# Designs tried in a protein design run: peptides against a protein of PDB entry 3B8E. Part 5

Target 1, 230 residues: chain A of PDB entry 3B8E
Amino acid sequence: PFLIFIIANIPLPLGTVTILCIDLGTDMVPAISLAYEQAESDIMKRQPRNPKTDKLVNEQLISMAYGQIGMIQALGGFFTYFVILAENGFLPIHLLGLRVNWDDRWINDVEDSYGQQWTYEQRKIVEFTCHTPFFVTIVVVQWADLVICKTRRNSVFQQGMKNKILIFGLFEETALAAFLSYCPGMGVALRMYPLKPTWWFCAFPYSLLIFVYDEVRKLIIRRRPGGWVE

## One batch from the design tools (peptide; aimed at target 1 E172 F179)

Design b1_p9_4_s2 (made by RFdiffusion4, then SolubleMPNN; from b1_p9_4, 6 letters changed)
Fold by OpenDDE base, seed 4:
Structure b1_p9_4_s2 (fold): chain B 230 residues (1-230), chain A 9 residues (1-9)
Amino acid sequence: as target 1 above (230 residues)
Amino acid sequence: ALKKALELF
């Protein structure tokens, strides 16, 4: 989000506060819950990693984590962002380079894609209206990310959802996301304005995509051991 | 957390 904010000079898609709420709020319990995940059924059939050659975090894991899943998550967030701004009169093409004028408090006549003029205050309301759905989008794609992280090779359907701490983490992060999104005063305290319930569904295709993508990846690994996908 | 933070950047 911040990289595209810099490169494309678009209005800020996700605020620092929302990032902190993800990093310190919604992700902590889910991440800790993975420490309690049951070992994959085939783990004892695998040779131990060579601690000298096999890194715990390898390039493949980084590529999968940041390059693939992270990109899908970012795309999900940006999709939500662009939809909200489009519904408020700002088409994606019009957002390119708009940041400079958008963030200028002295410019009160920023035009949208339809020629409507927006005051600084109105623009900031729309910006902060984007932050909450972007945050919720991240939580929804995190459901898929957490679930796929249960296993490296086995399907989630083979592993099952037996980790009660992980299930609790999914409910906790969702409840926290709902609290931060709908609790009175969050707009003032966190610059997170309440979102329409429909925005929760905006991320579902991306969450499903993450899940399907990883299940297909794992299927390929199981069918073709030693492939480039492993 | 840091991973997702970096994904958010």
Scores: peptide ipSAE 0.029, ipTM 0.650, DockQ to the pose 0.045
OpenDDE base, seeds 1, 2, 3, 5: peptide ipSAE 0.028, 0.026, 0.027, 0.025; ipTM 0.647, 0.635, 0.636, 0.644; seeds 2, 5 fail the geometry check

Design b1_p9_4_s3 (made by RFdiffusion4, then SolubleMPNN; from b1_p9_4, 5 letters changed)
Fold by OpenDDE base, seed 4:
Structure b1_p9_4_s3 (fold): chain B 230 residues (1-230), chain A 9 residues (1-9)
Amino acid sequence: as target 1 above (230 residues)
Amino acid sequence: VLKEALELF
C-alpha cells in the first residue's frame, strides 16, 4: 500500500493506525495459533532440515509470502480502495498524481472525475472512509492466508480444521475488525469511519483466489515433487 | 509522510 502511495502519488490507501491494527491486532492471535497446528501427516516421511544449508526463511518462502500472496492481498485492498473512490467520483486514472493536491489543506477545489469540487475536509472524510474497508479487506484475505499457512504440502481438506486456537483466531480477528469498524467513536479515535456491510464482500474474490492458488500450488507439489513450485 | 502519519494521532 505505502509503496504505491509514494510511486503513484495517490491518496493514502491505508492509514498508519489501520496498519497497526493489522500488525498488532488482527494478525497476532492468528499467527500464534499456527504454533498449535498439527503436524502434516507426511512429516515423518520428510528428511530433516539441514541447519547449515536450509534456511528457515528462504527465497521460496519470501517469494510465496511477499511476491505471491502478499501481492494478491495488496490487489484486494487496492481493488476495494479504487471502488470506493470511484463511487465517490474519483476514477482510478484521476488518482494518479493527485496526492499533492489531495493532502494540501489550502486547496479546497480539488476536482473529481466529474468536475465536482472537493474541500480538504471532504477529501479526508473520503480517504478515511477508504481506510476501514481496506483494513477489512486485509482481514478477509488473511482468513485465506491463515488457512493456507496450516500446511506446506497437504491440502487444507487433508489437514482439516482441527486447530481450535486457529478457529478462535479467525473469529477473534473478525470480531476485532467488526469492533474497530462499527464501534461508536472509532472515527474520532482511530480515523476509521464505518463501512457499509457490502464492503466486506469486495475481498471475497481475492480470499477465494488466495485459497485456490495455494491449493493448486500444493496439488502441483504433491504431483510433481522437486518442481520449481516448491 | 511521517508528519502526515503523526497528524493521524
Scores: peptide ipSAE 0.013, ipTM 0.546, DockQ to the pose 0.039
OpenDDE base, seeds 1, 2, 3, 5: peptide ipSAE 0.009, 0.006, 0.008, 0.000; ipTM 0.515, 0.454, 0.528, 0.334

Design b1_p9_4_s4 (made by RFdiffusion4, then SolubleMPNN; from b1_p9_4, 6 letters changed)
Fold by OpenDDE base, seed 3:
Structure b1_p9_4_s4 (fold): chain B 230 residues (1-230), chain A 9 residues (1-9)
Amino acid sequence: as target 1 above (230 residues)
Amino acid sequence: ALKEALELF
């Protein structure tokens, strides 16, 4: 979020406090839950890791987690952001470079894509209105991310959903997301204004995409061991 | 104070 905010000079899509709520709130229990996942059925068919040469976290894992999945997550968040701003009169092209005027409290006549003027206060309301849906979008995408992280090679359908701690984590992160989104005072305390319930569904296509993408990836790995997809 | 602290972020 911040990189695009800086590079494109767009209004801030996700607040720092909101990011902390993701990293320290919604992600902790899900991440811990992965330590309790059952071993894959093929684990004993793999050669032992050489502790001197083989890292637990390799470039392939980093590339998958941060490169591929992280990009899809970011796209989901930004899609939600652009949709909200477009519904409020700011088309994506108009947002490019707008940050300077957007963040200037002395400019009270910033025009949207339709020629409507926006006061500083109105602009900040719209900005903070984007933070909560972006946050919820990340949580919804994290459902898929957590589920795909259950296995490295086996399908989720082969592994099943037997990890009760993981299931608890999914409910916990969702409940926390709902709490942070709808609790009175969160608009002031976290700059998270309440969501319309419809925004919870905005990320569903991206969650499905992540899930399908990883299942296809795993299928390819199973059919072609030692391929470039590993 | 909280509002000001949040404005720093």
Scores: peptide ipSAE 0.011, ipTM 0.524, DockQ to the pose 0.044
OpenDDE base, seeds 1, 2, 4, 5: peptide ipSAE 0.010, 0.005, 0.008, 0.010; ipTM 0.512, 0.339, 0.472, 0.582; seed 5 fails the geometry check

Design b1_p9_5 (made by RFdiffusion4)
Pose (drawn by RFdiffusion4):
Structure b1_p9_5 (pose): chain A 230 residues (1-230), chain P 9 residues (1-9)
Amino acid sequence: as target 1 above (230 residues)
Amino acid sequence: VPVVLVAAL
């Protein structure tokens, strides 16, 4: 959101105060719950881990996330940001350009008249909007994320999805999102109510992508002992 | 549940 905000100088898809809603806020309970997760095998049947090699935060870890599911999770939220506008004057292939504030009116695009008070608006189909969606879009995939980061070798099936806390940590999250996106007014600090009708589901298309993927590979992992590149 | 409750308030 901040990166592409510079390369193609488009409107800021995600705010800073808006980022401190995934960390010390929404993703919180989910990860904590990840811990209550149980065994995945008879571990008391394997030499002790050699602290010289198999680190905690391996780098394969980074690959399988920072550059793989952080992306298909990236596109999903970097998609909703578009169709959050298209239904207001989004430039499907346009827009790529600054948007002053002291401008107050004077300019708009794709058949419109945006600015002052609609400048609070020219930055409201984004502020109290686009951001907030690019937010719920996050959580949206954090589901398939939270349900995949529940094993590194077994399918959600071979390991019943019964992490009481996590399952009941999901609504515990999703709810915070909505109870926060429709906060009777805590929209001053955060953003405004994203149209329940669609503004949510739009990110859900991608979550199904995440899931099946890591879900597949794990088979490639199992159907292949010392699985190749994966 | 508490978080949901807090969030609802």

Design b1_p9_5_s1 (made by RFdiffusion4, then SolubleMPNN; from b1_p9_5, 5 letters changed)
Fold by OpenDDE base, seed 5:
Structure b1_p9_5_s1 (fold): chain B 230 residues (1-230), chain A 9 residues (1-9)
Amino acid sequence: as target 1 above (230 residues)
Amino acid sequence: SELVKEAAL
């Protein structure tokens, strides 16, 4: 989010407070819950890793977690951001380079894609209105990320949802996201304005995409062990 | 509060 904000000079898609709420709030309990996941049913049928060559965290795992899944998360958040701004008159092409004028308090006549003029206050309300749905989009995508992290090779349908702590984590992160989105005063305290319930659904295609992508990946690994996808 | 209602329209 922040890198694209700098490179494209677009209005800030995700605030510092929302980033802290992700890193310290919504992700912490889910991450801890993975420590309580049951071993995969085939773990004793696998050869032991070579401790000299095979790291616990390898380049493939980092590439998958940060390079592939993290990019799908970012795309989901940015999709929600661009849809909200487009509904408010700012098409994606018009946002390129707009940050300088957008953040200037003395410019009260910033035009949208339809020639409507926006005051600094109006622009900041729209910007902060994007922060909450971006945050919620990340949480909804994280549901899929957490579920796919239960296993390396087995399908989630083979592993099942037996980890009660993981289920609790999914409810906790969702409850926290709802609290931050709808509690009175969060707009003033955290710059997180209330979200229309419909915006929760904007993330669902991306959550489904991650889930399907990982299940297909795991299916390929099961059919072709030792392939480049492992 | 009203502008938040309008941005939520």
Scores: peptide ipSAE 0.009, ipTM 0.410, DockQ to the pose 0.034
OpenDDE base, seeds 1, 2, 3, 4: peptide ipSAE 0.000, 0.007, 0.006, 0.007; ipTM 0.342, 0.366, 0.382, 0.364; seed 3 fails the geometry check

Design b1_p9_5_s2 (made by RFdiffusion4, then SolubleMPNN; from b1_p9_5, 6 letters changed)
Fold by OpenDDE base, seed 5:
Structure b1_p9_5_s2 (fold): chain B 230 residues (1-230), chain A 9 residues (1-9)
Amino acid sequence: as target 1 above (230 residues)
Amino acid sequence: LPLVQQALA
């Protein structure tokens, strides 16, 4: 989000407060819950890692977490951002380079894609109205990310949903996201304006995509052991 | 943090 904000000079997609709410709020309990996950049924059939050569965090894990899943999550967030701005009159092409005038407090006549003029205050309301749905989008795609992290090789359907702490984490992060989004005064305190319930659904295709992508990856690994996908 | 990096991307 911030890299595209710098490179494309678009209005800020995700605020610092929303980033902190993800990193220190919604993700903590889910991350801790993975420590309580049951071992996969085939763990005793796997060779032990070599502690001298095999890192716990390897290039494959980084590529999967940041390069693949992380990119799908970012695309989900940006999709929500562009849809909200388009519904408010700002088409994606018009956002390119707009940041300079968007962030200028003295410009009160910034035109949208339809020739409507926007004051600085109106623009900031729309910007902060994007931050909360972007945050919620990240939480929704994190449901899939957490579920796929239950296993390395087996399907989630083989592992099952027996980890009660993980289930609690999914409810906790969702309840926290709803609290931060809809509690009175959050607009003043956190610049988190309430979102329409419809915005929760914008991330669902991306959450499903993450889940299907990882299940297909795991299926390939199970059918073709020692492949480049492992 | 992974999500800070995703939020910064």
Scores: peptide ipSAE 0.040, ipTM 0.774, DockQ to the pose 0.043; fails the geometry check
OpenDDE base, seeds 1, 2, 3, 4: peptide ipSAE 0.039, 0.027, 0.008, 0.036; ipTM 0.771, 0.722, 0.514, 0.761; seeds 1, 2, 3, 4 fail the geometry check

Design b1_p9_5_s3 (made by RFdiffusion4, then SolubleMPNN; from b1_p9_5, 7 letters changed)
Fold by OpenDDE base, seed 3:
Structure b1_p9_5_s3 (fold): chain B 230 residues (1-230), chain A 9 residues (1-9)
Amino acid sequence: as target 1 above (230 residues)
Amino acid sequence: LELVRRALE
C-alpha cells in the first residue's frame, strides 16, 4: 500500500498504525497456529531437506507468498479503497497525483471528480475512513491465506480442518479486527474510523479467489508432480 | 498504542 502511495501519489490507503495492527495484532495467532498443523499424508514420501543446499524460505515460497497471494491481497485492499473513494466522489483516475494537494492543510478547495470542493478536514475524514475497511479487507483475505497455508500439496478438503488452534486463530483475528474497528476511541487512537458492516463483504470475492486459485494450483501439482507450478 | 502512534507520526 505504501509503495503505491509513493509511486502513484494517491491518498494514503492504509495507515502505518493499521499496518502494525495487522503485523503484530491479527496475524500473530494465525501464524503460530500453523506450527500445530497436522502433517500432510504424503510427508514421508518426500525426501528430507538438505540443510546445506535447501533453504527454508526458497524462491517458490517467496513467489507464492509475495508474487501471487500477496498481490491478490493487495488488489483486494485497493479495490475496497477505490470503491470507498469513488462513493465519496473521487474516481480512481482522479486520485493519481492528488496526494500533494490532498495532504496540504492550506488547500481547502480540492475538487473531486464531480466538482465538489473538499476541505482538508473533510479529506482526512475520508482518508481515515478508508483505513479501517482496507484493514478489514486484509483480515478477510487472510482467512483464505491461512487456510491455504495448511498444506503445500493436499487439498484443504483432504487435510481437513482439525487444527483447533488455527480455527481459534481465525476467530481471534476476526474478533480483534472488529474490536479495533468499532471500539470507541479507535478513531483518535489508531485513526481507524468505524466502517459500515457491508464493507466486511467487499473482500469476500478476493478471499474466494485466493482459495480457489490455490486449490487449483494444488490440484495441478497433484496431477503433474514436478511441474513448473510446484 | 497511542504511544506507538505518536512515535510514528
Scores: peptide ipSAE 0.012, ipTM 0.520, DockQ to the pose 0.054
OpenDDE base, seeds 1, 2, 4, 5: peptide ipSAE 0.010, 0.008, 0.009, 0.012; ipTM 0.504, 0.467, 0.500, 0.435; seed 2 fails the geometry check

Design b1_p9_5_s4 (made by RFdiffusion4, then SolubleMPNN; from b1_p9_5, 7 letters changed)
Fold by OpenDDE base, seed 4:
Structure b1_p9_5_s4 (fold): chain B 230 residues (1-230), chain A 9 residues (1-9)
Amino acid sequence: as target 1 above (230 residues)
Amino acid sequence: LDLVKEALE
């Protein structure tokens, strides 16, 4: 999010506070819950890794986490961001390079794509209105991300959802997301304005995409051991 | 969260 903010000079898609809420709030308990995940059913049938050559975090894992899944997550967030801004009169093309004028408090006549002028206060309201749905979008795609992280090779359908701590983590992060989104004062406290319940569904296609993508990847790994997708 | 807010102000 921040990289695109810098490169494209668009209005800030996701605030620093929302990022902290993701990193320290919603994702922490779910991530810890993975430590309690049951071993994959075939783990004892695999040869042990070479601790000298086989890193726990290898380039393939980094590529999967940051290059693939992380990119899909970012796309989901940005999709939500662009939809909200478009509904408020700012088409995606118009957002390019707009940051400089957007963030200038002395410019109170920033035009949207339809020629409507926006005051600084109005622009900040719509910006902070984007932060909450972006945050919620990340939480929703994190559901899929957490679930797919249960295993490296086996399907989730093979592994099952037996980790009660993980299930609790999913509910906890969702409850926290709802709290941060709808609790009175969050707009002032966290610059997270409440969102319409419909925005929760905006991320569902991306969550499904992540899930399907990883299940297909794992299916390929199971059918073609030693493939490039492993 | 309030502490984080104060730290970010």
Scores: peptide ipSAE 0.008, ipTM 0.466, DockQ to the pose 0.067
OpenDDE base, seeds 1, 2, 3, 5: peptide ipSAE 0.009, 0.008, 0.007, 0.010; ipTM 0.495, 0.486, 0.514, 0.514; seeds 1, 2, 3, 5 fail the geometry check

Design b1_p9_6 (made by RFdiffusion4)
Pose (drawn by RFdiffusion4):
Structure b1_p9_6 (pose): chain A 230 residues (1-230), chain P 9 residues (1-9)
Amino acid sequence: as target 1 above (230 residues)
Amino acid sequence: VVFYFFLFF
């Protein structure tokens, strides 16, 4: 959101105060819950881990996330940001450009008249909007995320999806999102109500991508002992 | 969920 905000100087898809809603806020309970997760095999049947090699935060870890499911989770939120506008004057292939505030009216685009008080709005189909969606889009995929980061070898099937806390940590998250996107007014610090009708589901298309993917490879992992590149 | 409901509303 901040990175592409510079390369193509488009409107800020995600705010800073808006980021401190994934960390010390929404994703919180989910990860804590990840811990309550149980065994995945008879571990008391394997030499002790050699602290010289198999680190905790391996780098393959980074690959399988910071550059793989952080991306297809990236596109999903970096999509909703578009169709959050298209239904207001989004430039499918346009827009790429600054948007002053002292401008107050004077300019708009794709057949419109945006600015003052609609400047609070020229930055409201984004502020109290686009951001908040790019938010719920996040959590949206954090589901398939939270359900894939529950094993590194077994399918959600071969390991029943019964992490009581986590399952009941999901609503525990999703709810925070909505109870926060329709907060009777805590929209001052955060953003405004994203149209329940669609503004949510739009990110859900991608979540299904995440899931099946890591779900597949795990087979490639199992169907292949010392699985190749994966 | 209930906790969040009361926390926010």

Design b1_p9_6_s1 (made by RFdiffusion4, then SolubleMPNN; from b1_p9_6, 7 letters changed)
Fold by OpenDDE base, seed 5:
Structure b1_p9_6_s1 (fold): chain B 230 residues (1-230), chain A 9 residues (1-9)
Amino acid sequence: as target 1 above (230 residues)
Amino acid sequence: VERVRKLLL
């Protein structure tokens, strides 16, 4: 979010406080829950890692986490952001370079894509109205990310959903996201304005895409062991 | 609950 905010010079898609709510709030219990996952059924058929040559964090893990899954998550968030701004009169092309005028409190006549003028206060309301749906979108795509992280090679359908702590984590992060989105005073405390319930569904295609993508990846690994996908 | 009600109306 912040890199695109700088490079494209667009209004801020996700606030620093909302990022902290993801990293310290919604992701914490889900991440810990993975420590309680059962070993894959084929674990004893795999060779042990060589501690001298094989890094725990390797190029493959970075490629998967940041280059593949992380990009799909980011696309989901930005999709929600662009849809909300478009519904408020700001088409994606019009947002390019707009940040300078958008963030200037003395400019009260910023035009949208339809020639409507927006005051600084109105623009900030729209910006903060984008932050909460972007945050919720990240939580919804994290459901899929957490579920795919249960296994390296086996399908989630083979592994099953037996980890009660992981199931608890999914409910906890969702409940926390709902609390942060709808609790009175969150607009003042965290600059998180309430979102229409329909905005929760904007992330579902991306969450499904993450899940399907990883299941297909795992299927390829199972059919072609030692391939470049492994 | 009331805030959700206002968003649904």
Scores: peptide ipSAE 0.018, ipTM 0.489, DockQ to the pose 0.065
OpenDDE base, seeds 1, 2, 3, 4: peptide ipSAE 0.018, 0.014, 0.014, 0.014; ipTM 0.586, 0.446, 0.459, 0.524; seeds 2, 3 fail the geometry check

Design b1_p9_6_s2 (made by RFdiffusion4, then SolubleMPNN; from b1_p9_6, 7 letters changed)
Fold by OpenDDE base, seed 4:
Structure b1_p9_6_s2 (fold): chain B 230 residues (1-230), chain A 9 residues (1-9)
Amino acid sequence: as target 1 above (230 residues)
Amino acid sequence: VEKVRELLL
């Protein structure tokens, strides 16, 4: 999000507070829950990792986490962001380069795509209105991310949902996301304005895409062990 | 929340 904010000079899609709420709030318990995941059924049939040659974090893991799943997550967040801004009169093309004027407190006549003028205060309300749905979008795609992280090779349908701590983590992150989104005063305290419940559904296609993508990946790995997909 | 506000706002 922040890289696109800089490169495209668009209004800030995700605030620093919302990033902290993800990194320290919603994602922490789910991430810890993976330590309690049941071992994959074939783990004892695999050779032990060679600590001298096999990195814990390898290029394949980085490519998968950041290059594939992370990109789908980012696309989901940006989709929600662009939809909200478009509903408020700012088409995606109009957002390019708009940041400079958007963030200027002295410019109170920033035009949207329809020629409507927006004051600085109105623009910041719209910006902060985008932060919460972007955050919620990340939480919804993190459901899929957490579920796919249960295993490296086995399908979720093979592994099952037996990890009670992971299930608790999914409920906790969702409850926290709902609390941060709808609790009175969060707009003032965290610059997280309440979102329409319909915005939760904007992320579902991307969450499903992540899930399907990883299940297909795992299916390929199971059918072709030692392939480039591992 | 208030302490976070003081640190971030």
Scores: peptide ipSAE 0.015, ipTM 0.558, DockQ to the pose 0.072
OpenDDE base, seeds 1, 2, 3, 5: peptide ipSAE 0.013, 0.006, 0.013, 0.013; ipTM 0.553, 0.482, 0.527, 0.552

Design b1_p9_6_s3 (made by RFdiffusion4, then SolubleMPNN; from b1_p9_6, 7 letters changed)
Fold by OpenDDE base, seed 5:
Structure b1_p9_6_s3 (fold): chain B 230 residues (1-230), chain A 9 residues (1-9)
Amino acid sequence: as target 1 above (230 residues)
Amino acid sequence: VEKVAKLLL
């Protein structure tokens, strides 16, 4: 989020408070739940890791986390951001370079893509209105990310959803996201303004894409063990 | 550890 904010000079897509709510709020219980996941059925057929040569964090893990899944998650968040701004009169092309004038409190006549003028206060309301749906989008794509993390090689359909702590984590993160989004006073306390229920669905295609992408990856690994995809 | 890292990144 911040890299595109700086490079493209667009209005801030995700606030620092919302990032902290992800990192410390919604993702903690789901992450801990993975410690209780059952071993894959083929674990005893795999060679042990060599602790001298094989790093726990390797290039394949970084490529998967940041280069593949993390990029799909970021695209989902930005899609939601651009949809909300477009519904408020700001088309994506008009946002490029707009940050300087957007963040200036003395400019009260910033025009949208349709020639409507926006005061500083109105612009900040719509900016903070984007932060909550971006946050919720991350939670929705994290559902898929958590589920795909259950296994390395087996399909989730082969492993099943037997981890009750993981299921609890999915409900907890969703309930917390709903609480932060709709509890009275969150707009003042956290700058998290309530979102329309329809904005929860903006992330669903990306959540499905993450799930399908990883299941296809795992299918390739099972059919061609020792390939560059592993 | 690898699975947890994927969630936090």
Scores: peptide ipSAE 0.018, ipTM 0.555, DockQ to the pose 0.040
OpenDDE base, seeds 1, 2, 3, 4: peptide ipSAE 0.027, 0.028, 0.025, 0.020; ipTM 0.665, 0.660, 0.635, 0.592; seeds 1, 2, 3, 4 fail the geometry check

Design b1_p9_6_s4 (made by RFdiffusion4, then SolubleMPNN; from b1_p9_6, 7 letters changed)
Fold by OpenDDE base, seed 1:
Structure b1_p9_6_s4 (fold): chain B 230 residues (1-230), chain A 9 residues (1-9)
Amino acid sequence: as target 1 above (230 residues)
Amino acid sequence: VEKVRKLLL
């Protein structure tokens, strides 16, 4: 998100406070819950990792986590961001290079794509209105991310949803996201303005895409062991 | 919260 903010000079898609709410709030319990996951049914058919040669974090894991899943998550967040700004009169093309004027408190006549002038205060309201749905989008795509992280090779349908701590984590992160989004005063405290309930659904296609993508990946790995996808 | 906000923004 921040890289695109700098490169494209667009209004800030996701605030630092919302990032902290993800990293310190919504992601902790889900991440810990993975420690309680049951071993995959085929684990005894796999060779043990060699601690001297096999890195815990390998290029394949980095490619999967940041290059594939992380990109889909970012696309989901940006989709939500662009839709909200478009609904407020700012088409995606108009956002390119707008940051300088957007962030200038002395410019009160920034035009949208329809020629409507926006004061600095109005612009900041819509910016902060984007932060919460972006955050919620990340939480919704993280549901899929957490579920796919249960297994390396087996389908989630083969593994099942027996980890009660993981289920609790999904509810906790969702409840926390709802609390941060709708609790009175969060707009002042965290610059997290309430979102329309419909914005939760903007992430669902991307969450489903992550899930389907990983299940297909795992299916390929099961059918073609030792492929470049593993 | 306000202190965190001031540190980050």
Scores: peptide ipSAE 0.020, ipTM 0.604, DockQ to the pose 0.053
OpenDDE base, seeds 2, 3, 4, 5: peptide ipSAE 0.017, 0.015, 0.019, 0.030; ipTM 0.503, 0.535, 0.564, 0.568; seeds 2, 5 fail the geometry check

Design b1_p9_7 (made by RFdiffusion4)
Pose (drawn by RFdiffusion4):
Structure b1_p9_7 (pose): chain A 230 residues (1-230), chain P 9 residues (1-9)
Amino acid sequence: as target 1 above (230 residues)
Amino acid sequence: VVVFAFVLF
């Protein structure tokens, strides 16, 4: 959101105060719950881990996330940001440009008249909007995320999806999102109500991508002992 | 959290 905000100088898809809603807020309970997760095998049947090699935060870890599921999770939220506008004057292939505030009116685009009070608006189909969606889009995938980061070898099937806390940590999250996107007014600090009708599901298309993917590979992992590149 | 969030809502 901040990165592409510079390369193509488009409108800020995600805000800073808006980021402190995934960390010390929404993703919180989910990860904590990840811990209550149980065994995945008879571990008391393997030499002790050599602290010289198999680190905690391996770098393969980074690959399998910081550059793999952080991306298909990236596109999903970096898509809803578009169609959050298209239905207001989004520039499918346009827009790529600054948007002053002292401008107050004077300019718009794709057949419109945006600015003052609609400047609070020219930055409201984004502020109290686009951001908030790029938010629920996050959580959206954090589901398939939270359900994949529940093993590194077994399918959600071979390991029943019964982490009581986590399952009941999901609504525990999703709810915070909505109860926060339709907060009777806590939209001053955060953003405004994203149209329940669609503004949510739009990110859900991608979550299904995430899931099946890591779900597949795990087979490639199992169907292949010392699985190749994966 | 849900309870808190619901109360907040």

